# Peptides against a protein of PDB entry 5HDT, part 10

Target 1, 163 residues: chain A of PDB entry 5HDT
Amino acid sequence: MVVKTFMDMDQDSEEEKELYLNLALHLASDFFLKHPDKDVRLLVACCLADIFRIYAPEAPYTSPDKLKDIFMFITRQLKGLEDTKSPQFNRYFYLLENIAWVKSYNICFELEDSNEIFTQLYRTLFSVINNGHNQKVHMHMVDLMSSIICEGDTVSQELLDTV
Target 2, 163 residues: chain A of PDB entry 5HDT as posed
Amino acid sequence: MVVKTFMDMDQDSEEEKELYLNLALHLASDFFLKHPDKDVRLLVACCLADIFRIYAPEAPHTSPDKLKDIFMFITRQLKGLEDTKSPQFNRYFYLLENIAWVKSYNICFELEDSNEIFTQLYRTLFSVINNGHNQKVHMHMVDLMSSIICEGDTVSQELLDTV

## One batch from the design tools (peptide; aimed at target 1 V102 K103 I107 D153)

Design b1_p12_1_s2 (made by RFdiffusion4, then SolubleMPNN; from b1_p12_1, 7 letters changed)
Fold by OpenDDE base, seed 2:
Structure b1_p12_1_s2 (fold): chain B 163 residues (1-163), chain A 12 residues (1-12)
Amino acid sequence: as target 1 above (163 residues)
Amino acid sequence: KSTARPVAARAK
């Protein structure tokens, strides 16, 4: 229900964006980010990705700490891309495709802990990248990493040295 | 889904 609501919502739907703002904020609560069920966490991650898409170029989350928590959370979910035969792989693919296309991680450039977020993202992606992934998965992973390198004037030299 | 307005619009 909630997943479909955000997934089907278009940008510039101002009335709907206002209507579901409280829901968007609640989905970023520790209750959902720390949910014990990994499938629920994946659904939450997809919803959050859609929220970033819908509210782009801004985000409804005003707290830098909350934004950090969200992106660290999304990064952890990307580990699920490792198993292409998983029944949840399509949702992991959706998550990857969404965040790559939207360039949602670019919000992190204004965060104090952006280096930590990007470092963790790159480590996660390189840990799950394998030759079994199709070209679309590889393309989105490359697009995601490239967009951060190309757009980021604040990307640390330490991060560049680790890539 | 794709979007017509990515986050990159903030930096432009």
Scores: peptide ipSAE 0.115, ipTM 0.766, DockQ to the pose 0.119
OpenDDE base, seeds 1, 3, 4, 5: peptide ipSAE 0.085, 0.106, 0.113, 0.113; ipTM 0.752, 0.742, 0.748, 0.747

Design b1_p12_1_s3 (made by RFdiffusion4, then SolubleMPNN; from b1_p12_1, 7 letters changed)
Fold by OpenDDE base, seed 4:
Structure b1_p12_1_s3 (fold): chain B 163 residues (1-163), chain A 12 residues (1-12)
Amino acid sequence: as target 1 above (163 residues)
Amino acid sequence: MSTAKPVAAKAK
């Protein structure tokens, strides 16, 4: 399975990274980003998160527009964190944990639309955060948001108002 | 998570 392949891959596997590069690129296609199945989109998001982890600090996606699409896509998937009883919650957790730890969104600082991406991320996180989440979920959410604040040179007022 | 370099390792 593609998900397992990327999940088990580490950053030092240069030969494997090259081998699966085309697959990584295909996973960012509109076919997957706009897949009608919600569970498939979540799996895609997790794969993309793993791809960012594997290729960190760089990304195999060279198009700024594609990067924006990907992170907006990932952000949309994070909405699934709102339901802690969902059968897919563990995968949403994995997504959150991964992107928080890797600080994947820091790639967005190089994008012209970074503020839009970060704003949507913060809005999404604040919309789903609730008392039903355990300490780990809260920690990852905070880590994800704080990383952007700490690493960013500027933060939009809109984003600050969201916080 | 496992030992890895985060995106933060990228030079600004």
Scores: peptide ipSAE 0.087, ipTM 0.732, DockQ to the pose 0.114
OpenDDE base, seeds 1, 2, 3, 5: peptide ipSAE 0.083, 0.078, 0.078, 0.082; ipTM 0.737, 0.736, 0.728, 0.717

Design b1_p12_1_s4 (made by RFdiffusion4, then SolubleMPNN; from b1_p12_1, 8 letters changed)
Fold by OpenDDE base, seed 4:
Structure b1_p12_1_s4 (fold): chain B 163 residues (1-163), chain A 12 residues (1-12)
Amino acid sequence: as target 1 above (163 residues)
Amino acid sequence: KSTAKPVAAKAR
């Protein structure tokens, strides 16, 4: 199981990171990012989140356009956090927890379109935040947003208006 | 997460 493989891998597994690099690159292909099944896309997002964790501080993806596509893709998946009764909520939680803790979106600071990515992230998070979320979910959402504001060199006015 | 570090921490 590919998802489990990356989930169980730690950041210090250099040999394994090299071994699965091609798989990590393949998982970011349009085939997976544009997969018609919503549940598959969620699993892909979780796997990509683990990949960012494993290869931190630098993503294995060399294309800025690909990185943008990936983070926009992950952002779209976070919409699933809205329904706390969804059968897939626990996986959405995993995705949120991972990207918040790893600060994966901080990779985007090197991208020209970082402000666009962050703006979409914030809009998405604010659209799904509700009182049905427990404290852990709220904490991760706040951590995710705060890290970008506090650690970013530049933040667009549009993003500031969203906050 | 005992030995794991986030992107920001690893970048230092």
Scores: peptide ipSAE 0.104, ipTM 0.738, DockQ to the pose 0.114
OpenDDE base, seeds 1, 2, 3, 5: peptide ipSAE 0.098, 0.096, 0.093, 0.103; ipTM 0.737, 0.749, 0.729, 0.737

Design b1_p12_2 (made by RFdiffusion4)
Pose (drawn by RFdiffusion4):
Structure b1_p12_2 (pose): chain A 163 residues (1-163), chain P 12 residues (1-12)
Amino acid sequence: as target 2 above (163 residues)
Amino acid sequence: STPVLRTGKIPS
Protein backbone atom coordinates (compact mmCIF):
# COMPACT_ATOMS: atom_id res chain seq x y z
CA MET A 1 0.00 0.00 0.00
CA VAL A 2 2.81 2.44 0.81
CA VAL A 3 4.21 1.73 -2.65
CA LYS A 4 0.96 2.90 -4.28
CA THR A 5 0.71 6.17 -2.36
CA PHE A 6 4.39 6.99 -3.04
CA MET A 7 3.89 6.08 -6.67
CA ASP A 8 0.82 8.32 -7.00
CA MET A 9 2.19 11.21 -4.92
CA ASP A 10 3.27 14.43 -6.60
CA GLN A 11 6.19 16.79 -6.14
CA ASP A 12 3.58 19.54 -5.69
CA SER A 13 1.74 17.97 -2.75
CA GLU A 14 3.61 19.77 0.02
CA GLU A 15 0.94 18.63 2.48
CA GLU A 16 1.27 14.89 1.91
CA LYS A 17 5.08 15.21 1.70
CA GLU A 18 5.49 16.76 5.15
CA LEU A 19 3.15 14.09 6.45
CA TYR A 20 4.94 11.07 4.97
CA LEU A 21 8.44 12.56 5.36
CA ASN A 22 9.08 10.66 8.59
CA LEU A 23 8.08 7.39 6.94
CA ALA A 24 10.33 8.10 3.99
CA LEU A 25 13.29 8.60 6.33
CA HIS A 26 12.36 5.40 8.12
CA LEU A 27 12.08 3.16 5.05
CA ALA A 28 15.79 3.78 4.50
CA SER A 29 16.47 2.05 7.88
CA ASP A 30 19.00 -0.73 7.97
CA PHE A 31 16.15 -3.03 8.97
CA PHE A 32 14.84 -2.78 5.43
CA LEU A 33 18.06 -2.48 3.39
CA LYS A 34 19.23 -5.80 4.79
CA HIS A 35 15.88 -7.55 5.24
CA PRO A 36 16.39 -11.19 4.27
CA ASP A 37 13.07 -11.34 2.40
CA LYS A 38 13.45 -10.69 -1.34
CA ASP A 39 9.95 -9.25 -1.65
CA VAL A 40 10.48 -6.67 1.09
CA ARG A 41 13.74 -5.26 -0.29
CA LEU A 42 12.01 -4.91 -3.67
CA LEU A 43 9.08 -2.97 -2.26
CA VAL A 44 11.39 -0.78 -0.19
CA ALA A 45 13.54 -0.13 -3.28
CA CYS A 46 10.52 1.09 -5.24
CA CYS A 47 9.58 3.41 -2.37
CA LEU A 48 13.05 4.92 -2.03
CA ALA A 49 13.03 5.56 -5.77
CA ASP A 50 9.75 7.57 -5.65
CA ILE A 51 10.91 9.19 -2.40
CA PHE A 52 13.78 10.57 -4.46
CA ARG A 53 11.31 11.59 -7.22
CA ILE A 54 8.89 13.39 -4.94
CA TYR A 55 11.44 15.38 -2.97
CA ALA A 56 13.74 16.35 -5.85
CA PRO A 57 15.97 18.21 -6.26
CA GLU A 58 16.27 18.17 -2.46
CA ALA A 59 16.24 14.61 -1.11
CA PRO A 60 15.31 13.96 2.54
CA HIS A 61 18.21 11.73 3.50
CA THR A 62 21.19 13.99 4.16
CA SER A 63 23.72 11.60 5.73
CA PRO A 64 26.32 10.66 3.09
CA ASP A 65 27.06 7.35 4.75
CA LYS A 66 23.38 6.55 4.72
CA LEU A 67 22.90 7.95 1.23
CA LYS A 68 25.62 5.53 0.07
CA ASP A 69 23.90 2.54 1.65
CA ILE A 70 20.71 3.26 -0.26
CA PHE A 71 22.14 3.46 -3.79
CA MET A 72 24.29 0.39 -3.33
CA PHE A 73 21.17 -1.37 -1.98
CA ILE A 74 19.24 -0.30 -5.11
CA THR A 75 21.98 -1.67 -7.33
CA ARG A 76 21.73 -5.02 -5.64
CA GLN A 77 18.00 -5.05 -6.35
CA LEU A 78 18.53 -4.32 -10.06
CA LYS A 79 19.91 -7.84 -10.25
CA GLY A 80 16.26 -8.91 -10.27
CA LEU A 81 15.91 -7.55 -13.80
CA GLU A 82 17.62 -10.67 -15.13
CA ASP A 83 14.72 -13.06 -14.47
CA THR A 84 12.17 -11.93 -17.06
CA LYS A 85 9.99 -14.93 -16.27
CA SER A 86 9.50 -14.10 -12.58
CA PRO A 87 6.14 -12.58 -11.55
CA GLN A 88 8.06 -9.82 -9.78
CA PHE A 89 9.82 -8.68 -12.97
CA ASN A 90 7.46 -5.81 -13.75
CA ARG A 91 8.21 -4.36 -10.33
CA TYR A 92 11.94 -4.49 -10.99
CA PHE A 93 11.16 -2.81 -14.29
CA TYR A 94 9.27 -0.07 -12.50
CA LEU A 95 12.36 0.46 -10.32
CA LEU A 96 14.60 0.70 -13.37
CA GLU A 97 12.11 2.98 -15.16
CA ASN A 98 11.94 5.27 -12.15
CA ILE A 99 15.61 5.81 -11.32
CA ALA A 100 16.18 6.27 -15.06
CA TRP A 101 13.52 8.96 -15.43
CA VAL A 102 14.44 10.78 -12.20
CA LYS A 103 18.26 10.49 -12.58
CA SER A 104 18.35 9.66 -8.85
CA TYR A 105 21.91 8.32 -9.02
CA ASN A 106 23.22 11.76 -9.91
CA ILE A 107 22.90 12.45 -6.13
CA CYS A 108 26.02 10.35 -5.76
CA PHE A 109 28.27 12.81 -7.61
CA GLU A 110 29.02 14.47 -4.31
CA LEU A 111 29.73 11.28 -2.35
CA GLU A 112 33.31 10.26 -1.80
CA ASP A 113 32.65 6.74 -3.04
CA SER A 114 30.90 7.82 -6.22
CA ASN A 115 33.20 5.85 -8.52
CA GLU A 116 32.58 2.58 -6.64
CA ILE A 117 28.84 3.14 -6.86
CA PHE A 118 28.79 4.01 -10.56
CA THR A 119 31.21 1.23 -11.45
CA GLN A 120 29.14 -1.38 -9.57
CA LEU A 121 26.01 0.02 -11.23
CA TYR A 122 27.48 -0.34 -14.73
CA ARG A 123 28.71 -3.88 -14.09
CA THR A 124 25.29 -4.89 -12.80
CA LEU A 125 23.40 -3.51 -15.79
CA PHE A 126 25.74 -5.16 -18.27
CA SER A 127 25.47 -8.45 -16.37
CA VAL A 128 21.66 -8.58 -16.24
CA ILE A 129 20.83 -7.56 -19.80
CA ASN A 130 19.72 -10.49 -21.91
CA ASN A 131 17.56 -11.47 -24.90
CA GLY A 132 14.48 -11.42 -22.65
CA HIS A 133 14.49 -7.66 -22.35
CA ASN A 134 12.52 -5.41 -24.68
CA GLN A 135 13.90 -2.12 -26.05
CA LYS A 136 12.36 -0.16 -23.20
CA VAL A 137 14.75 -1.90 -20.78
CA HIS A 138 17.67 -1.09 -23.09
CA MET A 139 16.46 2.51 -23.37
CA HIS A 140 16.15 3.07 -19.63
CA MET A 141 19.60 1.67 -18.97
CA VAL A 142 21.13 4.06 -21.51
CA ASP A 143 19.23 7.00 -20.02
CA LEU A 144 20.44 6.00 -16.56
CA MET A 145 24.10 5.52 -17.53
CA SER A 146 24.25 8.47 -19.97
CA SER A 147 23.34 10.98 -17.27
CA ILE A 148 26.21 9.88 -15.09
CA ILE A 149 28.72 10.56 -17.86
CA CYS A 150 27.23 13.70 -19.42
CA GLU A 151 26.43 15.45 -16.13
CA GLY A 152 29.29 14.05 -14.08
CA ASP A 153 32.58 15.71 -13.27
CA THR A 154 34.74 12.92 -14.71
CA VAL A 155 34.95 9.36 -15.93
CA SER A 156 37.58 7.12 -14.36
CA GLN A 157 39.37 4.54 -16.42
CA GLU A 158 37.70 1.84 -14.31
CA LEU A 159 34.23 3.12 -15.08
CA LEU A 160 35.12 3.57 -18.77
CA ASP A 161 36.32 -0.06 -18.85
CA THR A 162 32.97 -1.42 -17.69
CA VAL A 163 31.67 -0.15 -21.02
CA SER P 1 29.03 18.68 -10.13
CA THR P 2 25.74 19.59 -8.58
CA PRO P 3 23.28 16.79 -8.91
CA VAL P 4 20.74 17.21 -11.66
CA LEU P 5 17.37 15.44 -11.41
CA ARG P 6 14.23 15.34 -13.50
CA THR P 7 10.96 16.30 -11.88
CA GLY P 8 7.42 15.08 -12.31
CA LYS P 9 5.67 11.77 -12.70
CA ILE P 10 6.79 9.13 -15.15
CA PRO P 11 4.94 9.48 -18.40
CA SER P 12 2.86 6.54 -19.75

Design b1_p12_2_s1 (made by RFdiffusion4, then SolubleMPNN; from b1_p12_2, 6 letters changed)
Fold by OpenDDE base, seed 5:
Structure b1_p12_2_s1 (fold): chain B 163 residues (1-163), chain A 12 residues (1-12)
Amino acid sequence: as target 1 above (163 residues)
Amino acid sequence: AKPILNTGKLPK
């Protein structure tokens, strides 16, 4: 299974990284990003998060437009964190944990539309944050947002004023 | 283990 393949892969697995590079590129295609099944899209997002982890600090996606599409896609999936009683909540948690752990969104800093990506991320996170979330969820959300604020010299003042 | 972190520096 593709999900298990990337989930179990380490960052220093150079041979496997080369072997599954084409699969990583294929997972970012419109076929998967626009898949009609919501659960499939969540699995795709988790795979993409693992890909950003595995290939850090050099993601295999070289197109700025593709990177934007991927991060906007991941941001949309994070909306699923709102319902803590969902059967898929643990996978949404996995997604959040991964992207916070390796600071995946930091890839976006030099993208032309970085401010749009960060704005959508912050709006999404603040829209789903609630008291039903445990401490770990809150920590990952804070870590994700803080990393962008603290390390991003190009973060717009407008975004900062809205936070 | 400490992870390798992503950065905002894209390849030229």
Scores: peptide ipSAE 0.507, ipTM 0.900, DockQ to the pose 0.117
OpenDDE base, seeds 1, 2, 3, 4: peptide ipSAE 0.156, 0.036, 0.487, 0.361; ipTM 0.731, 0.691, 0.897, 0.856

Design b1_p12_2_s2 (made by RFdiffusion4, then SolubleMPNN; from b1_p12_2, 4 letters changed)
Fold by OpenDDE base, seed 2:
Structure b1_p12_2_s2 (fold): chain B 163 residues (1-163), chain A 12 residues (1-12)
Amino acid sequence: as target 1 above (163 residues)
Amino acid sequence: AKPVLNTGKIPK
């Protein structure tokens, strides 16, 4: 399975990174981002998160529009964190843990529409945060938001006022 | 500015 392959891939293996580069690019296609199955979209999001992890600090996606689409897509998947009793919650947790630790959203600072991406991220997170989440989930949510605030010279005060 | 990302495996 592709998901398992990316999870176990070593960042230092240039041969493997080159081998799966085409797959990484195809996973960002509309076919996968707009897949009709919700569980498939979650798996795609996890794969994309791993791709950002593996290729960090760079990304194989060179198109600003594609990068925006990817992060808006990942942001939409984070709504699944709202139900802690969902059978898919562990995968949503993995997605959150990954993007929070890697700080993948920091790539968005180089995008013209970074404020839109961050605004949607914050709104999504605050919409799903609840007391049913354990300490680790809360920690990752806080880490994700704080990393953007701390590293963002381009983050406007208007963005913070709108959330 | 170069984005700052963590590299390596996710700590457990």
Scores: peptide ipSAE 0.393, ipTM 0.911, DockQ to the pose 0.834
OpenDDE base, seeds 1, 3, 4, 5: peptide ipSAE 0.036, 0.040, 0.028, 0.041; ipTM 0.691, 0.700, 0.657, 0.712; seed 5 fails the geometry check

Design b1_p12_2_s3 (made by RFdiffusion4, then SolubleMPNN; from b1_p12_2, 5 letters changed)
Fold by OpenDDE base, seed 5:
Structure b1_p12_2_s3 (fold): chain B 163 residues (1-163), chain A 12 residues (1-12)
Amino acid sequence: as target 1 above (163 residues)
Amino acid sequence: AKPVLNTGKLPK
């Protein structure tokens, strides 16, 4: 299974990283990013999060436009954190935990449209955060946002004013 | 060339 393959892979597995590089690239195609099944899109997002983890400090996606698409895609999936009683909540939690720990969104500072990406991320997080979330969820959300603010020299004042 | 993440590798 593709999801399990990337979940179990570590950053030092050079042979496996090379073997699955083409798969990593293919997972960022419109076929997967615009897949009609919501659960499939969640799995794709988790795989993409793992890919950023595995291939750090270099992502395999060379196109700035593709990177923007990926992060906007991941941001859209984070809306699923709203329903804590969903059968898929644990997978949404995994996604949040991963991208917060890896600081994946820090890649976006190298993109021209970073402000748009960060704005959408913050709006999404603030829209889904609620008292039903446990402390760990809140902690990951704060860690994710704080990591971006810490590099705030390139963060818009408008975004900072909303914090 | 692959883009470089402006975050380091995760500690083991």
Scores: peptide ipSAE 0.134, ipTM 0.739, DockQ to the pose 0.182
OpenDDE base, seeds 1, 2, 3, 4: peptide ipSAE 0.039, 0.043, 0.038, 0.036; ipTM 0.708, 0.720, 0.703, 0.694; seed 4 fails the geometry check

Design b1_p12_3 (made by RFdiffusion4)
Pose (drawn by RFdiffusion4):
Structure b1_p12_3 (pose): chain A 163 residues (1-163), chain P 12 residues (1-12)
Amino acid sequence: as target 2 above (163 residues)
Amino acid sequence: AKPVLNLGKPPP
């Protein structure tokens, strides 16, 4: 249910945002980022993605250590894109489609461990892509990775090598 | 670099 409201919410709805702001901060709790259930981490990942969409360009989570945990957690969930036969695939696709449209990972430019995050992101995307993915999956991955290069400060040799 | 994000929702 929380996924649907966060999906349907708008960046304009200041009323609903102030209301659900405490829940948005809570969904990033370590209880969820490390929940052993695969279905829970997926749902939480979709919420955190819209939580970044709704509150842009000013995200609610301010702690850099915590902000790092989230985007590495999201990258681990993008592994689910590989199984195109799973019933949960379209939800992993929604996650990819969302962070690609919103450019949520650009928040990491200011983090000290930005290179580790972007490098692990690139490796993951190149390791999950297969013949089961339509061109929309390819397109979203390019949009996601292109923003990091074009709008970033620099490109390390390590990140360039993953390409 | 300052973070840059897109506003709105993706088209259907």

Design b1_p12_3_s1 (made by RFdiffusion4, then SolubleMPNN; from b1_p12_3 with P12A)
Fold by OpenDDE base, seed 4:
Structure b1_p12_3_s1 (fold): chain B 163 residues (1-163), chain A 12 residues (1-12)
Amino acid sequence: as target 1 above (163 residues)
Amino acid sequence: AKPVLNLGKPPA
């Protein structure tokens, strides 16, 4: 199970990181990012989140375009946080918790289209946040958004208008 | 900015 493998891996496991590097790269392929099954896409997003955690502070993906695709993909998956009664909510929570804790999106500051990525993230989060979310979910959402604002050198007016 | 270094899993 790929999901379990990455979830259980630590950042200091250098040999394992090297061993699974090709798998990590493969998971970012269009085959997975554009998979027709919504649940599969969620699992892929969780795996990608774990990959960012494991390989921090440097992602194994060298293409800026690929990184953009990945984060736009992850952002789209976060829409699933809206329905707290969904059977998959726990995995959406895991995704949110992970990317907030790791500050995965902060790698996007090096991308030319960072403001676009952040804007879409904020729009998504504000669209799904609701009173059905518990305090932990709210905290992760706030942590995720505030980290970008506080650590970003440049924040677009569009992003500021979203906040 | 870069992702933070965190060994282990995120806290529950």
Scores: peptide ipSAE 0.028, ipTM 0.680, DockQ to the pose 0.554
OpenDDE base, seeds 1, 2, 3, 5: peptide ipSAE 0.027, 0.028, 0.028, 0.028; ipTM 0.682, 0.685, 0.679, 0.683

Design b1_p12_3_s2 (made by RFdiffusion4, then SolubleMPNN)
Fold by OpenDDE base, seed 3:
Structure b1_p12_3_s2 (fold): chain B 163 residues (1-163), chain A 12 residues (1-12)
Amino acid sequence: as target 1 above (163 residues)
Amino acid sequence: AKPVLNLGKPPP
């Protein structure tokens, strides 16, 4: 129900956004980010991606540490893109499509540890990309990476070594 | 920069 609710919500639904704000905040708790079930973690990641979309341009998460935790968490979920035959692949695709389209990771430029976040993202994407992925997946990966490079004023040597 | 506005995108 929660997943469907956020998926169906748009940015113009101000009353609904206010109604579910507390739920959005609780979805970023350690209880969900460190949930032992990987399918639950994937659903949480999709919900978080939708929350960034819905509340754009202002994310409801104000703590830099929390934002770092969220994006490191989302990055870890993207590892699931490797297996194109998985029954969960469509949800991994949704996650990728969403964060690429919204440019969600660009909020990380305001964080002190942005280079660490971007480095882990690039390493993850390069580790999972393969010839079994269709053109749409490749396009979203390229869009995501290119947006970060184009918007960034500085790039760490570690990130440069990754690319 | 913050995430862009994404209005009108239908759910999958």
Scores: peptide ipSAE 0.028, ipTM 0.679, DockQ to the pose 0.401
OpenDDE base, seeds 1, 2, 4, 5: peptide ipSAE 0.025, 0.027, 0.026, 0.026; ipTM 0.674, 0.679, 0.678, 0.669; seed 5 fails the geometry check

Design b1_p12_3_s3 (made by RFdiffusion4, then SolubleMPNN; from b1_p12_3 with P12E)
Fold by OpenDDE base, seed 5:
Structure b1_p12_3_s3 (fold): chain B 163 residues (1-163), chain A 12 residues (1-12)
Amino acid sequence: as target 1 above (163 residues)
Amino acid sequence: AKPVLNLGKPPE
């Protein structure tokens, strides 16, 4: 299974990284990003998060437009964190934990539309955060947002207004 | 900026 393959892969396995490079690239295609099944999209997001983890500090996606699409896609999936009673909540938690730990969104600083991506991320996180979330979820959200603020030299006024 | 290397999952 593709999901399991990337979850178990580490950054030091150069042979496997090269072997699955084409698969990683294919997972960012519109076929997967616009898949009609929301559970499949969640799995795709988790795979993409693992790909960023595995290939850090670089990403196999060389197109700025593709990177933007991916992070906007991941941001949309984070909306699923709102319902703590969902059967898929643990997978949403995995997604949040991964991208917060790896600091995946920090790669967006090289993109022209970084402020748009960060603004959408912050709006999404603030829209889903609630008292039903445990301390771990809150910590990951704070870590994710704090890393972007700390490393960003310039932040859009729109983003500042959401903080 | 780029993502950091994953050196292991920290305590949650």
Scores: peptide ipSAE 0.027, ipTM 0.677, DockQ to the pose 0.500
OpenDDE base, seeds 1, 2, 3, 4: peptide ipSAE 0.026, 0.027, 0.017, 0.026; ipTM 0.683, 0.682, 0.634, 0.679

Design b1_p12_3_s4 (made by RFdiffusion4, then SolubleMPNN; from b1_p12_3 with V4K)
Fold by OpenDDE base, seed 1:
Structure b1_p12_3_s4 (fold): chain B 163 residues (1-163), chain A 12 residues (1-12)
Amino acid sequence: as target 1 above (163 residues)
Amino acid sequence: AKPKLNLGKPPP
């Protein structure tokens, strides 16, 4: 399974990284990003998060437009964190934990539309965060948001107003 | 790009 393949791969697996590079690129295609099945989109998001992890610090996606599409896509999937009783919640948790720990969104600082991406991320996180989430979920959400604020050279007033 | 960390094994 593709999901399991990337989950089990580490950053030092150079031969495997090269072998699966084409697959990584195809997973970012519109076919997957715009897939009609919500569960499929979640799996795709998890795979993409793992791809960012294993290819860190550089992503295999070289197009700024593609990177923007990917992170906007991942951001949309984070809406699934709202329902803690969902059978898919563990995968949403995995997605959150991964992108927070890896600091995947920090790639976006090099993008022209970084403020738009970060704004959408913050709005999404604040829309789903609630007291029903356990401390680990809260920690990852805070870590994700704090990292962007602390490491960004410029933070828009709109983003600051969101916080 | 800024350095990123390796997450390790998935959560249980």
Scores: peptide ipSAE 0.034, ipTM 0.708, DockQ to the pose 0.407
OpenDDE base, seeds 2, 3, 4, 5: peptide ipSAE 0.031, 0.030, 0.033, 0.033; ipTM 0.695, 0.695, 0.703, 0.698; seed 3 fails the geometry check

Design b1_p12_4 (made by RFdiffusion4)
Pose (drawn by RFdiffusion4):
Structure b1_p12_4 (pose): chain A 163 residues (1-163), chain P 12 residues (1-12)
Amino acid sequence: as target 2 above (163 residues)
Amino acid sequence: AKGEAAVRKAKP
């Protein structure tokens, strides 16, 4: 249910944002990022993605250490894109479609461990892509990775090598 | 580079 409201919410709705702001900060808790249940981490990942969409360009989570935990957690969930036969695939697709459209990973440009995050993101995307993915999956991955290069300060040799 | 997400409205 929380996924639906965060999906339908708007950047304009200042009222609903101030109301659900405490929940948004809570969903990033370590209880969720490390929950052993695959279905829970997926739902939480979708929420954190819209939480970044709704509150842009000013995200609610300010702690860099915590902000790092989230985007590495999201990258681990993008592994789910590989199984195109799973009933949960369309939700992983929604996650990919969302962070691609919002350019949420660009928040990491200011983090000290930005290169590790972007490198692990690139490796993951190149390791999950297969013949089961339609062009929309290919398109969203390019949109996601293109923004990091075009709008980033630099490209390390390590990140360039993953391509 | 600036660390931020793009402003996006809700999809219809």

Design b1_p12_4_s1 (made by RFdiffusion4, then SolubleMPNN; from b1_p12_4, 7 letters changed)
Fold by OpenDDE base, seed 5:
Structure b1_p12_4_s1 (fold): chain B 163 residues (1-163), chain A 12 residues (1-12)
Amino acid sequence: as target 1 above (163 residues)
Amino acid sequence: AVGRAKVVRRRP
């Protein structure tokens, strides 16, 4: 129910955005980010992706530490893209498509630890990319990486050497 | 399918 609520919400629904703001904040709590169920964590990641979409270009999270935790969390979920035969693959695809389209990670440029976040993202993407992925998956991965390289003022040499 | 965003994340 919560997943569908954020999935169906648009950016112009100001009353709904205000109504579910507290829920958005709760979804970023340690309770959900460290939930023991892998499927629950994936659902949480999708909800967080939708929250970033809904509130774009800003985010309702005011704490830099919390934003870092969220993006490190989402990055960990993207590891699930490696198994194209998984019953949950379509939900991993949803996560990838969403964050690539919204350019969600670009908010991390405002964080002191942006380099760490981007490094972990690129390492994760390169570790899971394979020939079993269809062209749409490849396109979203490239779009996600390109948006960071092209729009960032500074990218670490280590990251550039990896690309 | 993911709903398309009207506004995407702006360049810093």
Scores: peptide ipSAE 0.119, ipTM 0.823, DockQ to the pose 0.075
OpenDDE base, seeds 1, 2, 3, 4: peptide ipSAE 0.083, 0.111, 0.087, 0.133; ipTM 0.797, 0.812, 0.791, 0.819; seed 4 fails the geometry check

Design b1_p12_4_s2 (made by RFdiffusion4, then SolubleMPNN; from b1_p12_4, 8 letters changed)
Fold by OpenDDE base, seed 2:
Structure b1_p12_4_s2 (fold): chain B 163 residues (1-163), chain A 12 residues (1-12)
Amino acid sequence: as target 1 above (163 residues)
Amino acid sequence: AVGQAKKVRKRP
């Protein structure tokens, strides 16, 4: 299973990173990003998060447009965090935990559309944040948002208005 | 859980 393959891979597996590079690129295709099944899209998002983890601090995706598409895609999946009772919540948690710890979104600072990406991320997070989330979820959300603010030297007024 | 990453992405 592809999901398990990337999940079990660590950041020092150089031979495996090379072996699965083309698969990583394929997973970012429109076929997967626009898959009609929401559960499949969640699995794809988790795989992409693992790919960012494995290849950190860099990403195998060289196209700025592709990177933007990926992060906008991941951001859309984070909406699923709103339902803490969903059978899929644990996988949404995994996604959040991963991207927060790795600081995956910090790659976006190199993109021209970083403000759009961060604005959408913050809007999404604030739309799902509630007191029903446990401490770990809150911690990851705070870590994710604070990392971007702390490392960013330029933040749009639109993003500031969102916060 | 993803565990602790050895490498993280920081802004250049």
Scores: peptide ipSAE 0.238, ipTM 0.849, DockQ to the pose 0.083
OpenDDE base, seeds 1, 3, 4, 5: peptide ipSAE 0.140, 0.145, 0.113, 0.154; ipTM 0.811, 0.819, 0.731, 0.821; seeds 3, 4 fail the geometry check

Design b1_p12_4_s3 (made by RFdiffusion4, then SolubleMPNN; from b1_p12_4, 7 letters changed)
Fold by OpenDDE base, seed 1:
Structure b1_p12_4_s3 (fold): chain B 163 residues (1-163), chain A 12 residues (1-12)
Amino acid sequence: as target 1 above (163 residues)
Amino acid sequence: AVGKAKVVRKRP
């Protein structure tokens, strides 16, 4: 299984990283990003998160437009965190934990549309955060948001209005 | 597994 392959891979596996590079690139295709099945999209998001982890600090995706599409896609999946009783919640948690720890969204600072990406991320997180989430979920959400503010040179007024 | 990563994305 592709998802398990990337999940089990570490950053020091240079030969494996090269071997699966083409697969990583194809997972970011519109076919997967716009897949009609919600559960499939979640699996794709988790796989992409692992790809960002494995290839950190640089993503294997060279197109700024593609990177934007990926992060907007991941952001949309984070809406699934709202239902803590969902059978898929553990995968949503994995997604959140991964991208927060790796600081994957920090790649977006190099994109022209970084402000749009961060704004959508913050809006999404604030829309789903609730008292039903345990401390770990809250911690990852805070870590994700604070890292962007702390490492960004400028915080837009639109983002400030969201916070 | 996430906790074993050595390189985290950092902005200089």
Scores: peptide ipSAE 0.076, ipTM 0.775, DockQ to the pose 0.086
OpenDDE base, seeds 2, 3, 4, 5: peptide ipSAE 0.062, 0.060, 0.105, 0.068; ipTM 0.760, 0.755, 0.792, 0.755; seed 4 fails the geometry check

Design b1_p12_4_s4 (made by RFdiffusion4, then SolubleMPNN; from b1_p12_4, 6 letters changed)
Fold by OpenDDE base, seed 2:
Structure b1_p12_4_s4 (fold): chain B 163 residues (1-163), chain A 12 residues (1-12)
Amino acid sequence: as target 1 above (163 residues)
Amino acid sequence: AVGQAKKVKKKP
């Protein structure tokens, strides 16, 4: 299973990273990012999060446009955190935990459209944050947002004012 | 560095 492959892989697995590089690139294709099945998109997002973890500090995706598409895609999936009773909530939690811990969105600071990406991220997180979430979810959301604010010298004042 | 993801081991 592709999801398990990336989930179980660590950053020091150089041979495996090389072996699965083409798969990582393929998972970022429009076929998967625009897949009609919501569950498939969630699995793809989790895989992409793991890919960012595995290949850190550098993403294997070289195209700025592709990176933008990926992070906008991941951001859209985070909307699924709104329903704490969903059978897929654990995977949404995994996605959040991963990207918060790895600070994957920090890659976006080098992108021309970073402000757009961060704006959408903040809007999405604020839209799903509720008192029904446990403390861990809240902590990861705060950590994710704080990590970007800490690098705020490259963030627009307009975005900072909205936080 | 700014613009890089963290090189961290997977949380157990």
Scores: peptide ipSAE 0.306, ipTM 0.857, DockQ to the pose 0.710
OpenDDE base, seeds 1, 3, 4, 5: peptide ipSAE 0.304, 0.100, 0.294, 0.294; ipTM 0.857, 0.762, 0.856, 0.857

